# Designs tried in a protein design run: peptides against a protein of PDB entry 7UQJ. Part 59

Target 1, 160 residues: chain A of PDB entry 7UQJ
Amino acid sequence: PELYQNFNITPPRGVLFHGPPGTGKTLMARALAASCSSDERKITFFMRKGADILSKWVGEAERQLRLLFEEAKKHQPSIIFFDEIDGLAPVRSSKQEQIHASIVSTLLALMDGMDNRGQVIVIGATNRPDAVDPALRRPGRFDREFYFPLPDVKARFKIL

## One batch from the design tools (peptide; made by RFdiffusion4, then SolubleMPNN)

Design b1_p11_7_s3 (from b1_p11_7, 5 letters changed)
Fold by OpenDDE base, seed 2:
Structure b1_p11_7_s3 (fold): chain B 160 residues (1-160), chain C 160 residues (1-160), chain D 160 residues (1-160), chain A 11 residues (1-11)
Amino acid sequence: as target 1 above (160 residues)
Amino acid sequence: as target 1 above (160 residues)
Amino acid sequence: as target 1 above (160 residues)
Amino acid sequence: APLEPTPAEPV
């Protein structure tokens, strides 16, 4: 919120950092947290990996997401950074539908339940924005997308 | 300034990025520069290596620092990024006192001479914050420090 | 090898990362190491600065290079990352010929002596590819070059 | 080196 209020932008409930691996998405999220934290206003930075949330039982993953958002709200201003969010929120049309659908549904509900006045920024990082459930990319969720290009796509095609 | 004005934070005249090598301090400084520049407000990014400034004659190094700060002021909002600032501003108690003392003194004076309303952010990056002259770490200079941890020590132990 | 086998590319014995400072060359090398390391196949990441190798006596610098390559071979799959390789392997035509020539010669021999079946990738990073000895840029050495542009001015506008 | 305008990153 205040970050975005300061930029005269409607605070997205979420920001999607997308771009190939090693483009500094996680680094940027940490920097944003650091740059926004002053001695007077410390931003609390919460980091979770999508795969780590998913590796737990669905009901526990949902509980952990709820607890994470509650803790982030308690420690506002805060940033929740989901690294590899494509692991947490695969497209619902993926054959692993049922387990992922519940976690995605919970994340959607948590993002929708965020008061726009709440100083909680959610940053999702992915290398595959197309693997992220489109429902997360709607207004009031991850409605801002930031492409982290690799410096040279050609350099990657040669590293690849 | 504006970054920090936006966050309702007293703009540090300087920010010290410290942490192990390859933690993306330079990338972060560039990312911060990028994140603060809009189409309407481009941030000018000045980069210097500490060792490159130090390798010149002291009087020329001082002149180059003055010119750098003048150019940064002329192109505000701007970021001056000193990479390897421990090379430019070694602790004055180091046995190589005299040459370094003059450059450090000039840098101190330039940082002190920055109008807090001036849209010039100074970022110093080092792997060794303890090798930086404590005079640079005082309020109104590099008064904010950001630790760049290595991406998870566990990931390091898997890469090691 | 496996990195490159996975990409169906003839494994370069070496990869030169070149581009302006702070373009994430070191971060990319670490990211490549991390992305290629699975739970089943950990990649060992060795990092050295060119200047640090050069600051030692030639015979000790050569021994340290040999030990580094032996250790990398012992811990394969591995990445040897030379940061600031222009400091290690300045052009042989540079007036500091003799000291640098032996270190460069040893590095050339070590790269030539790498079996293409060995899972050792050498990454050299430089801001000045033209300052690197052309002998290192020949086939079977740093025969692949990756330009790390400054994150495209446009890419930052897409991060806006 | 030409002062590269650091293009805007949205915060």
Scores: peptide ipSAE 0.000, ipTM 0.282, DockQ to the pose 0.080; fails the geometry check
Fold by OpenDDE base, seed 3:
Structure b1_p11_7_s3 (fold): chain B 160 residues (1-160), chain C 160 residues (1-160), chain D 160 residues (1-160), chain A 11 residues (1-11)
Amino acid sequence: as target 1 above (160 residues)
Amino acid sequence: as target 1 above (160 residues)
Amino acid sequence: as target 1 above (160 residues)
Amino acid sequence: APLEPTPAEPV
């Protein structure tokens, strides 16, 4: 809120951090959470990994997503960070992916159901924006995409 | 591929990122994935945690490793990043570790079975290179090791 | 040890890294582990995620915590890093949270049972210090709190 | 003792 208000920017419902893995998507999502947290206005940060939602909550992933969004709404201002969102919301490939399709459908409904005045920001991080269901990238969902470029070739040469 | 081709470097089958935890091994593995991803040649990044493979896939970890390598091969160019590979591939200690020994044996076979021309790079990250089975550190597997030094004392003094 | 000895600082039993998610709490906890690790004195680092302890070890989380602390004590000097400790040690809310209350009670007992001379440092990372049970933040437990500020507004403006 | 490598925290 304050971040977007201070810049007169309409807060996106969802921000897709895409780009090279480890370019700081998770760090920056987290960093954004913190810069928006003042002593007066602590932002509640919720982190979930896309693959962990699918693997840990087999048969309850939709319920866990609903609970996550309800909890985020209860603790506004809040950030929901989905790390590896391509693991949660893969491009709908085959008829056999009913489980994945249901989870994606639930996430779509939750994002669509967010009030525009809500202080819940959803940040999805992915290394594969093309592997994210295009339905999530539509206006009113992950409607802003931020590319995280690599740390400069110089940072790479320090390790290589 | 491009990274190694552009530098005329024979692509290692496996790179072991070792060093102090939080020195950015996962960040850099991810960053390397991305620098190799151009608009023309998107690198598919696969991340697995060693401990998660053992804990989430009890009784199917070998199958999940096989599927991971097959999927990586199908989506070339690709990077398989094993975070916390010492959790997956501990030094073979006792006869009672048959489960761990089988998973390590499967990983060895998968790395040995990679075509040298394959655009599948395996990055293992560990804080304990000495806890990784030496068989994984042999030529043709994790044959390159990169030490991740600490973030400078200055970064530490900003937190302390 | 060396870190605190070199600065003549009494090692806290527990350090709470709080602050914005991805401000480098995990990175720094781990960087601290590594900077304290010399060739002569390797620090053993143990990482656990609060939510993973609850989700992976349903019915054995207390035992796993005990084993973790015993192993850390056996491998001194050591760091136990609890990432997302608010997932392990939520504020005691309702009578129905007996499972969570038992795990928190076990962690309290383990931290209280640490010898002040022990080279076991416990680092808890959270994005929500207010969601951590206040009993963990008492003297002799997580008695030091370090705020991780965002990477500067400048880093944010590079992504936004 | 699984020494878990740090999650990718950008410097």
Scores: peptide ipSAE 0.000, ipTM 0.199, DockQ to the pose 0.083; fails the geometry check
Fold by OpenDDE base, seed 1:
Structure b1_p11_7_s3 (fold): chain B 160 residues (1-160), chain C 160 residues (1-160), chain D 160 residues (1-160), chain A 11 residues (1-11)
Amino acid sequence: as target 1 above (160 residues)
Amino acid sequence: as target 1 above (160 residues)
Amino acid sequence: as target 1 above (160 residues)
Amino acid sequence: APLEPTPAEPV
């Protein structure tokens, strides 16, 4: 409840952070976790990269996703952050398409299986929102989107 | 015309952004796109990673480069941003060298084929300018280079 | 001597930069190099990624690490920066575990072989300090740790 | 041949 109130999200919605590389999607996801963490209530932050899910876990990616969601549920309140979630997009090889489709299907089922009483927020970050499977963007999944604009050029020139 | 004026570039020059990782090459490329975008004239920003061109498009990389340049031409004014363009550098395996040489040759032909009347800017970003094929750095290709120094430590401490 | 004084480090200590992705570990490592670089004394900055050490140098990773340390010693004062040093962590495949263990063992030997009179600083950056082999975190290796917190949400909202 | 180590960037 409190975590979702702090994010102004109705559970169990996933949040899609989209915008250019370097706009700080990853940074915001973690900053939100830190800002919602009090001394009394630490938020557990789980991070995975979309490309790592496909490449490191060849043949076990589905199981690793299940374990991740179980661990996030066990360590509530928690955030699951998928960086580069567009890395789950099917690459146009017939074998890879099948593997990608299977992993995406597992992620869909895990998001659909999140109970409304849970304190698990799922944040996906992408530079290519249009490369994210439309099925992930349906209500009850990544159904809230936040655009990360480029920092103002003027603001950047103060930083560089 | 106007896009090239804003960059102070004579068409059809490619721009090489080089400098350390995290110096904000990608962010500058996008900030330039945003700053040159008016309400009346949106700049279309196309991004590809050098490593993705080689890995995702095995056997179709050349076709995807052609399609990218056609789409950029269709959506003028536009920026094609190649992040990690040194990722197109031939890895010293005989099979990879052939594939890399073919992809680089295609990119060269596409850059040479850009008409001076086009409103397509090509920006390459690298951390290793010396790992970029010298053929890409010739006049009419990536013939303008911008060094991205590290941000001043003092500027960074204001952000952290 | 002077380089280590500027870092407030007793030689030949490695420094572990740990903290979330995008907290600017890489940028700080390079900013430190730049701030310690005077017109009279350029610091040579060597960068490697943990994942690249494993993937690009299959069968030669150990030799490349040795060459890197020799080159850093030759170009003193220098910084060796290992980005994503947790990428050397054994992936749970028996063949990869052996390769990882061998590469880590080589890195340990190279760090232990650094003379106290050297002006070579080794910086490791990770998002997962607990995924860094404990042997790398012993005295005389990465025995100093710096946490990179997330930038304050308030600071970030001024930049976006 | 080893991908040449990212040349020492003079900082």
Scores: peptide ipSAE 0.000, ipTM 0.256, DockQ to the pose 0.067; fails the geometry check

Design b1_p11_7_s3 (from b1_p11_7, 5 letters changed)
Fold by OpenDDE base, seed 4:
Structure b1_p11_7_s3 (fold): chain B 160 residues (1-160), chain C 160 residues (1-160), chain D 160 residues (1-160), chain A 11 residues (1-11)
Amino acid sequence: as target 1 above (160 residues)
Amino acid sequence: as target 1 above (160 residues)
Amino acid sequence: as target 1 above (160 residues)
Amino acid sequence: APLEPTPAEPV
């Protein structure tokens, strides 16, 4: 949050956290949510797991996405965090084409339909940025990508 | 590893990290792996996701678990981290009984079969400790449990 | 980084991450650095450990701090992360008075001397916010503070 | 029961 302001960078509608598993993407998103909340300005954090939206809401995934974005907009300022977004919006080239394509299209439309004045940030976390539909990585969507490197072993020695 | 030695605490065979999603369980496991690595003593960190073992290795999940434990033993000192272990070892009472029961039984046997002299620690992370088979939570398995609370909303508000 | 812009919050010169050990402060700082980097805009991340600056650079700690800030300014946009900043900037009331006081004074001067237009963010992480010199916690320095709560103390006692 | 969406905690 702070750095985009510092850099006079237009805040993305969407932020893609990518990097090897357990590099702290989910933790970072939560920490981001938490950090942007103040006692006066509570940010509402919506967390969904990509694969869970697909698996739990068969045939309703699009509706659940819409409801999520509506609720996030209603409770703005808000963060929508998609953990494992590659599970929600796989590359369209995967053979399970139709359902995934519809969900991706819905997510695209929801991200595009966010009023730029809306205080809703979408954070996607993935271990596989290349498995996320490139259409989601375009400007106005997940237009910021953030690599979470493996903490170098040398750097982690200091955490414990 | 080092800390259990430092405290003369018998290193658990298994450690269960539990708590709400994005509380840093996966991160902590990685941080532990990194912290226990020295320049002289590299800890090998094996990470698997519970649901991925089930979904990717249909009919071979037990074999993949065996191979994982063998490889971890071969590369000791090592940490085996199961992210979303509730996906690997669901409660035996869930209707998808047989396949999950076999995998759980294999994991139990592998954890029980770890020689106490082996420098292999198993870390399971779950958002749902109650969804993990209670047999895995018994002494000699995941006999240490660690709650990762949600960073208090107030505390998170500070991070951004 | 992003949320300060989103909320029209003046980006702090310094951000203090505080909370018990292993709450993910260091990870968060790294994730922030990574998150603020894009393919087009690489943020340079400088990490130092407070105690390491004191112990490794006896009599040169002030110079090393100056060099660090100069290098960060040269490579802006940049993040300077001080892990264990309480080791670098202890409360002036601690009996090892003179050396620590000089280093703290240097850090204060460096933070005050940052042009508000400079795209350099300083992140300090500490387990002991009360051990950080209150002068560093004033506006224009570490004016944002971020609590990383324990994963429940009960959970941590078992990891250690 | 479907895992109730983790209630939007005001973060």
Scores: peptide ipSAE 0.000, ipTM 0.332, DockQ to the pose 0.084; fails the geometry check

Design b1_p11_7_s4 (from b1_p11_7, 6 letters changed)
Fold by OpenDDE base, seed 3:
Structure b1_p11_7_s4 (fold): chain B 160 residues (1-160), chain C 160 residues (1-160), chain D 160 residues (1-160), chain A 11 residues (1-11)
Amino acid sequence: as target 1 above (160 residues)
Amino acid sequence: as target 1 above (160 residues)
Amino acid sequence: as target 1 above (160 residues)
Amino acid sequence: MPLEPEPAEPV
């Protein structure tokens, strides 16, 4: 957070946490939320799994995303954490997954529509960053990517 | 990232990473640098050891610090990582260590002289935060301090 | 969870989260619980404040602790989170606080009595780790201690 | 309590 203020880097609407399973991506996101919650300023943490939002009903998934972002906006400062975001926003490669393309498009639009003054941070966690739609990894979206290395690497990252 | 912009938290010019040796302070700093580097925006990571900058030549140490900060400023966005910063900036308590006082004073001045618009973050790592000059731990300097617990503790930061 | 398996680290019966107020200890504990909850395996999270368990009635506090541990054991995998654990388990220093000594002794016995095969993790959060009875910080109890730095510091945990 | 997927925890 402060690093980005310091860098005058456009506050990242989204951060992609990626790394092997069990690398603590979800926890980092929650720890982030907690760290930024003071007694004076509580952060509202919204957690969703990509696959859980990905209902068989595309229109409902889109509605749920919209509601989530509106709620997050209403409860600023807030963090939206998408666990398994690759389940929500798979790479557009398959002709048959028009369904996923719509959800991704909605998420893109929601992230693009976030005012930079909004105190909403979106964190996506994945084991497969390459399975996340590259459009989500563009500036103003998940423009920042954190690798969560394995425990031996994270034994060094995890004391971090 | 955004959270601090959103939180209107004064962007930290410096961070103190502290904790026992092997707690991955250096790795965190590198991970920070990597995480903030995108394909479009690479962060230049400068690493120095406090003891390595602390040459027998105090005047040279000051010059090296100045050069480091100028290079970091030139290559924004950048992270300056001081490993073993307690070696560079020991507590001013000993009358005999005028040498260290000068280097600390230079570092203080450099950190104070960093424009908040500068995309330079300074990270100091130490095993002994109490051995770091308290003046460095003031607002606008290393105003932020991370404890890096032991790996057994990390093992759970990892499970989180 | 998986991380401890990966490190071949003896699964910790207890973790002490310590750091200033608002450093997100509680959230980290909740985050752990959520991170370890999969669709296949939900973790039951038990939260208690140390001060809330500290009833005027020592025998009732002990009973509540026993019930809590039994419930946690019954609902494995589970996390018991003690917020403000220093309120439950103050340092044994004062002769007059026999009340606290009994509660601490019960907690010690409960933590020692947890089978390593039990999927119960105990997390204690405190602002004052030094106010926590050192007996609780021994191996097989809160043998692992996480420092939760200030948000300004955790800001950079976020930039990781 | 089971970690209910609490939709929004004010943390």
Scores: peptide ipSAE 0.000, ipTM 0.209, DockQ to the pose 0.071
Fold by OpenDDE base, seed 5:
Parts: C-alpha cells; structure tokens; sequence
Structure b1_p11_7_s4 (fold): chain B 160 residues (1-160), chain C 160 residues (1-160), chain D 160 residues (1-160), chain A 11 residues (1-11)
C-alpha cells in the first residue's frame, strides 16, 4: 500500500509473481510487506500455499479462503500471499478437478468481491504461469504480472 | 566454491539453510551459485525438492540421487540444492518411513562419499530444521547451518 | 553481520551490487538484512535512493547522510542500502556537479569514519558501476563488488 | 499448519 501510495500508483488488487523456483518470489512478497509497514502503520502479511489449500483444507478450503479474506480485510492494510498458486491447479484426477474448480471459483469470487478502497493486496507466486487458471489472470484479479527470471549463473562476483 | 576460495575457507560439504518459508533460502542458494560462476568458470546448479525425491522418484529415488551426485561431480564446480529437505522426513506412515530411511541413508552415503577435493557443495533448505534427520546435520554432511529469519517485521524502515 | 560472523569473516564496510536493472540487487540487500536478523538480534535496515539524496535532500543531503550514519551506528547491527547509487553521479550540469561533489565527499568521509568494529554494513546498488565515483570503490569503502548479471538465457538448467 | 497470519508487526 504505502509503496504504491508513495508512487501515486493505485495498488493492484492482485499481482502474479511468476518465474522459476527460487527466484525470490516469496522473498519479494515479504520484502514488500516489510517495506510498506512502518512504526506508524503495520501491514499484516498472510501466507498460504496452493498445495495446502487443496490438501490441508480438504472439505473446508472454501471456508478457509473466506476466513482468510475476512481476516485480511479486518487487519488492513494487509497482504495475502499465495505461494505455489499453481498448486490450486488440478492434478489430473476428476475428483481433484471438481475440488479445484470449487476452490478456484471461491478465490475468484473473493477477489472480485474486494472493494477497490480496500487496502488488501493479493500476491500469487507460481513457477508455472500457464498452469494458473486464466480466470485468475483477468482484470480485477491477478491483473499485474511480474516475471522473476533466474539469476544469471554467469554473475561475475568480481570480488575485487 | 569460489566464494569460499576467495575467503580462504574450505567449502563445507553441506550447508543447511533453515528458517521460515519465504525468507530467501532458495534465492540465496541461487545467488551463491551465481556469485561463484564467472565467464571463465561456470558453476552448475542442480535443484531438487525433498517432496519430489519422495513422490516423483518413488522406486528410483536412490538411483536418481546417485545420478545427481555423479552428474554434479562430472560438472564441477557444482552446487546441489535440496529445497524443502524436511520433505524427506517421513509422513507418519510405516511405508513412507521405510522409503524415507532408504533415501536418507542413500543421501548420507553420498555426502560421506564426497571427496574433500571435490568442488561440489550441497545446500539443503528447510523451514523445519528439527524435522531434518539429525544424521544429516553431523560433521561431513550438513555441518554448517544458516538461519534465515523472517525479515524482522520490526526492521524499522525509518524512511527518514 | 551475523552471516559474516557465521563465516568468521570481517564484514566489509561497503559492498557494491552492480548489474542490469531487475537483477535482484535490492532484493538481495533486503534478503541479507533479513538473513542476518534473528529473534535474538535484530538488524536495522536503512534504505536511500541516490536520486533522492540529490533531489529530495537538496541543501540538506550532507546533513541527512550524517544523520543516517549516526542512526545506523545507534541501531547496530545495521545495514545502509543505497539504491541507484549512480544517481549520486551528476547529471551533466555544473551546479549538479558541485552538489554531487559535496555529497560524494560527505559519503566518502562517513565511510572512512566508520569504525572497523562497528556492525554497520553499507550496500550500494547500481546499474552503472562505471558511473560510480572511483573514490567510492577504494579500500575501506565499497571495496567488495558483486555483479548481478542478467539471467543468461543459456544458463543450462539441466533439470535432469 | 498453515502459517497463521502473523500480525505483521510495524515495519
């Protein structure tokens, strides 16, 4: 929020961080949360993994997502970080597809239901942007994307 | 290798990066790989996830670990990065415990079998250092540990 | 600090991160700050932009730099991060050159005045290392350099 | 456990 306020940029509702694993997506999300909090203004950082949404929240995933968004709204300004958001993507089983469709549908509805005046930012991170449901990448959702390329292995650390 | 050579420090065989999720463990491992590679000397970076060792390599995990270490030795200087190495820890099933014990035993043997003259560094990352088998944390294995704390939310960004 | 302590390495006074934009220089500086802070030992992270030193601090830049270093010394262990430190370099105006010369001279004096026992690390980041005043790159100042290359598109991620 | 929302302390 403050980072965007400092830039006079309307904070996006959702930002997709994509790029190879270990390119610092999660770290950047935390660093952004840290950079936007001050002694005067605490930003609440919520973290979930896409795989945990499917596996740990079985039968309650939709409810837990709703609670997460409510909690984030209550603790504004806030950041919700979804790590491995492609883990919401179905593994190729019909039963997982139905569970996935419900969870993704819930996430879509929650993102669409965010007030533009709300100080809640959602950050999704993935190694596989093409495995992220295209519906999540539409305007008003994860409508901004940042690519995290691999750090070049050729980085000459000239320790001069 | 070169980073440690530049410091006149014998490169450890294994380094454990531990700390909460999204503290930059994987990024640091990549940055270290990048920092050690030059135009003249390329460091080969190998990455595996602990969960993939158990799930994707079922029945071949030991063989794939051996091949990984052989390939790393062939492409020296090299870094092997095990992300989520605590994912080698058994989920509480007897069958997973046996598979885990075999995989961990193989990893122990591979780390013990590394020549001290070898330019292979192994980096393990975990959010749960206590879930990492204590045998992996013994001298000659992951005998150096780096804690990646959460960016202190109290890190006073006094943007003065 | 702790990362360097863990390595038994005397922390440099200054580290220059250089490389193309978006190569993770700022991210790495934050990650290092985060990695060096523990529950037991908080590292204070100070950030300034080179452009802001010239533009926002006009007529007070020298004083603000002094205050920054004093604050960093007071909150040891600490990291001072100068983003876009090449932005201290004059845009080709005689008036900017004089202002620049004074600011750079002040920064030089502040870096020279740091106690070797102090737990203050200065990190400078630039996309243009050749635009960084050579005086800043001398021993006891930014005497260690880390290149952040563009991710080589040809970095053989043999994901074997 | 999903990391409970740590109330982000003031940065």
Amino acid sequence: as target 1 above (160 residues)
Amino acid sequence: as target 1 above (160 residues)
Amino acid sequence: as target 1 above (160 residues)
Amino acid sequence: MPLEPEPAEPV
Scores: peptide ipSAE 0.000, ipTM 0.331, DockQ to the pose 0.083
Fold by OpenDDE base, seed 2:
Structure b1_p11_7_s4 (fold): chain B 160 residues (1-160), chain C 160 residues (1-160), chain D 160 residues (1-160), chain A 11 residues (1-11)
Amino acid sequence: as target 1 above (160 residues)
Amino acid sequence: as target 1 above (160 residues)
Amino acid sequence: as target 1 above (160 residues)
Amino acid sequence: MPLEPEPAEPV
């Protein structure tokens, strides 16, 4: 938010971080949250895992998403980070597909319903961008994508 | 693959990375993949989590393993990385044990069925090498093992 | 254990590591285990994920916790590390709440039943300290807490 | 529908 405000840029509503696992998507999302947090203006960082939405919230996932977006709006400026958002990808059971379609439909509606003046950014992280519903990747939703390449061997040996 | 080809060494079919969690097993597997990828010869890196094979692919896990190995053969040179392969360890229900035994049996057959001239390396990573079926650790399968020790305190404070 | 013994300090029974995900909680717990392990006196490090206790051990979670604590006592000095212990947080179904309450009650009893002379330290790691049952945070249990702040942007760019 | 194998990430 602040980074975009300081440049008179309209913050994207949704950003998709994609790339191989362990390329730092989650770490970058948190670094962005920390860099945008000043002492005067703390960004509230909300994290959810896509797998948790499907597994832990069976039957209430839609309600929990609505509550999350309400809390994020209440605590602006804020970032909602969906880690492993491809974990909101349908498992190939007709029952899981229906549950998934409903959750995705709810997330779409929540992203579409965000006020353009809102200081809520949604970041989705995935290792499987093609497993993310194309409807989520349309303008006004996750309309910006950042690829996280594998670090070079030298960079990795510095992290080890 | 390339590293072994450049030295006229027969690449191992299967390598088991084992050691405490957060010792860099996944990171090393990817570093190896990146180091073996040249601009002329990209290694295709396939990743699967053992827990995903059991939980997400209930009833189709065997078929998905077959498809994975077919794709890996099609996109040679390639690495198949099974992260948390001990997540293919049986849960203590008779039903989960049967499903697990079937998945392990399929993986064994796939590893045994790899052509010796194939440029597919399989890496299994685990925190629990003793939870990996001993049949997977026989010659022609995961017949090489690499222990990932805990980094020293000084190394860890450099990563923190 | 050794670090505390060398200073004639009574080791805490339970330590809660809390802070945003990817702040190094798991890495620090393992660093502590490695730093306390000498060639003469190896600390046995046991790891369990809170989510695994709820999902993998449905109906046997309490028994598995008891066995874990028995093994930890048998292999002293030892650390039991519960990663994502907030994964032992109740899911919002009455059935999951009952299962969770039972697991938490078992963990409480196991922590209370530890001999004060025992060389077993329990470390719980969470991103959601407020999702950890307050009863676990009382004296004689997880009575020490360590906050893991987000690394600064510069520190994160060194890890990336 | 057959689970499309996770796309192989070219490394």
Scores: peptide ipSAE 0.000, ipTM 0.169, DockQ to the pose 0.065; fails the geometry check

Design b1_p11_7_s4 (from b1_p11_7, 6 letters changed)
Fold by OpenDDE base, seed 4:
Structure b1_p11_7_s4 (fold): chain B 160 residues (1-160), chain C 160 residues (1-160), chain D 160 residues (1-160), chain A 11 residues (1-11)
Amino acid sequence: as target 1 above (160 residues)
Amino acid sequence: as target 1 above (160 residues)
Amino acid sequence: as target 1 above (160 residues)
Amino acid sequence: MPLEPEPAEPV
């Protein structure tokens, strides 16, 4: 939020971090939150794992998403980070996931219902951007995408 | 354990590692175990993931916790590491988790039942210390807290 | 696959990455896939988490494993990476896991049914190699094992 | 049915 305000840039509603696991998507999301948090203006960081929302909240996942977005709106500026968002928002064409379809529709509605002036940013992290419902990747939702490349094998042998 | 004995410090019964995911809580717990393990005195490291205890052990989670603590006591000096302990010990005020309340009560009783002279340390890792039952954060339980900061964006670009 | 072909080495059917969590098993599996992928020959990397296969696919886990191996065979050269494979293939001697026994038997049959000329490599990552069914560690399955040591405490303080 | 206790990891 603050970074975008400082640059007079309309903050994207949603940012998709995609790339291989272990490339630091989750850690970058948090580093962004920390770097945008000044002593005067703390960014509230909400984190949820996609698969945990489905497994823990069977039948209430929609309500929990609504509460999450309401709380994020109350504690602006805020970031909602969904780790492994492909676990929450699988491609609708997968016949087996009627339960996922309702949760995805709720997430879409929540992202669409965010006022453009809201200081809430949603970050989704995935290892499989193609497994995320294309409706989430449309303008006004996850409209910014960042690819996290694998560090070169040579670079990793320096870290090990 | 050994580190605290070497400093004539009463070993804390429980240490809470909290901070963002990917900050290395799990790996620090293991590095501490390794650094405290001499060739003469190996520390036995027990690892459990909070959500896995709930999902795998519905109805027997309490018994499995008891067995874990008994085994840790048998193999002293030992560390019990709970990764994502907020998955095991959610805040009791969440109306929906009667099943969690019994597991949390068992964990509390096990931590309280540890003799202060025991060479068992419990480490809980969480991304959300406020989602952990406050009863676990009281003296004689997880009474030491370590915050794992995000590496500076600049520091991370050096690791990548 | 390509690496082994370039060296005239019979590619192992299965490689077990074992060692402490956070030692980079998952990231090494991906780095190997990337390093073996040339511009001319992309390696298809399939990733599954063992516990997620069990939790998401109760009753269909066997079918999902079959489909995964069929898809990997269709998209050769390919790597199937199972993260936390001890969650999928627990030791059969555990009396309580009749459901796991069928999934493990299916995985064994799939690994045994892979033609030695197939350009599919299976990588299993675990923190607990002794919790993996010994039948998976036999020749023609996970017959190559790589231990991932903990970075020295001193090495890690350079990464932090 | 509970899973079996996970074995201790040697450190």
Scores: peptide ipSAE 0.000, ipTM 0.195, DockQ to the pose 0.069; fails the geometry check

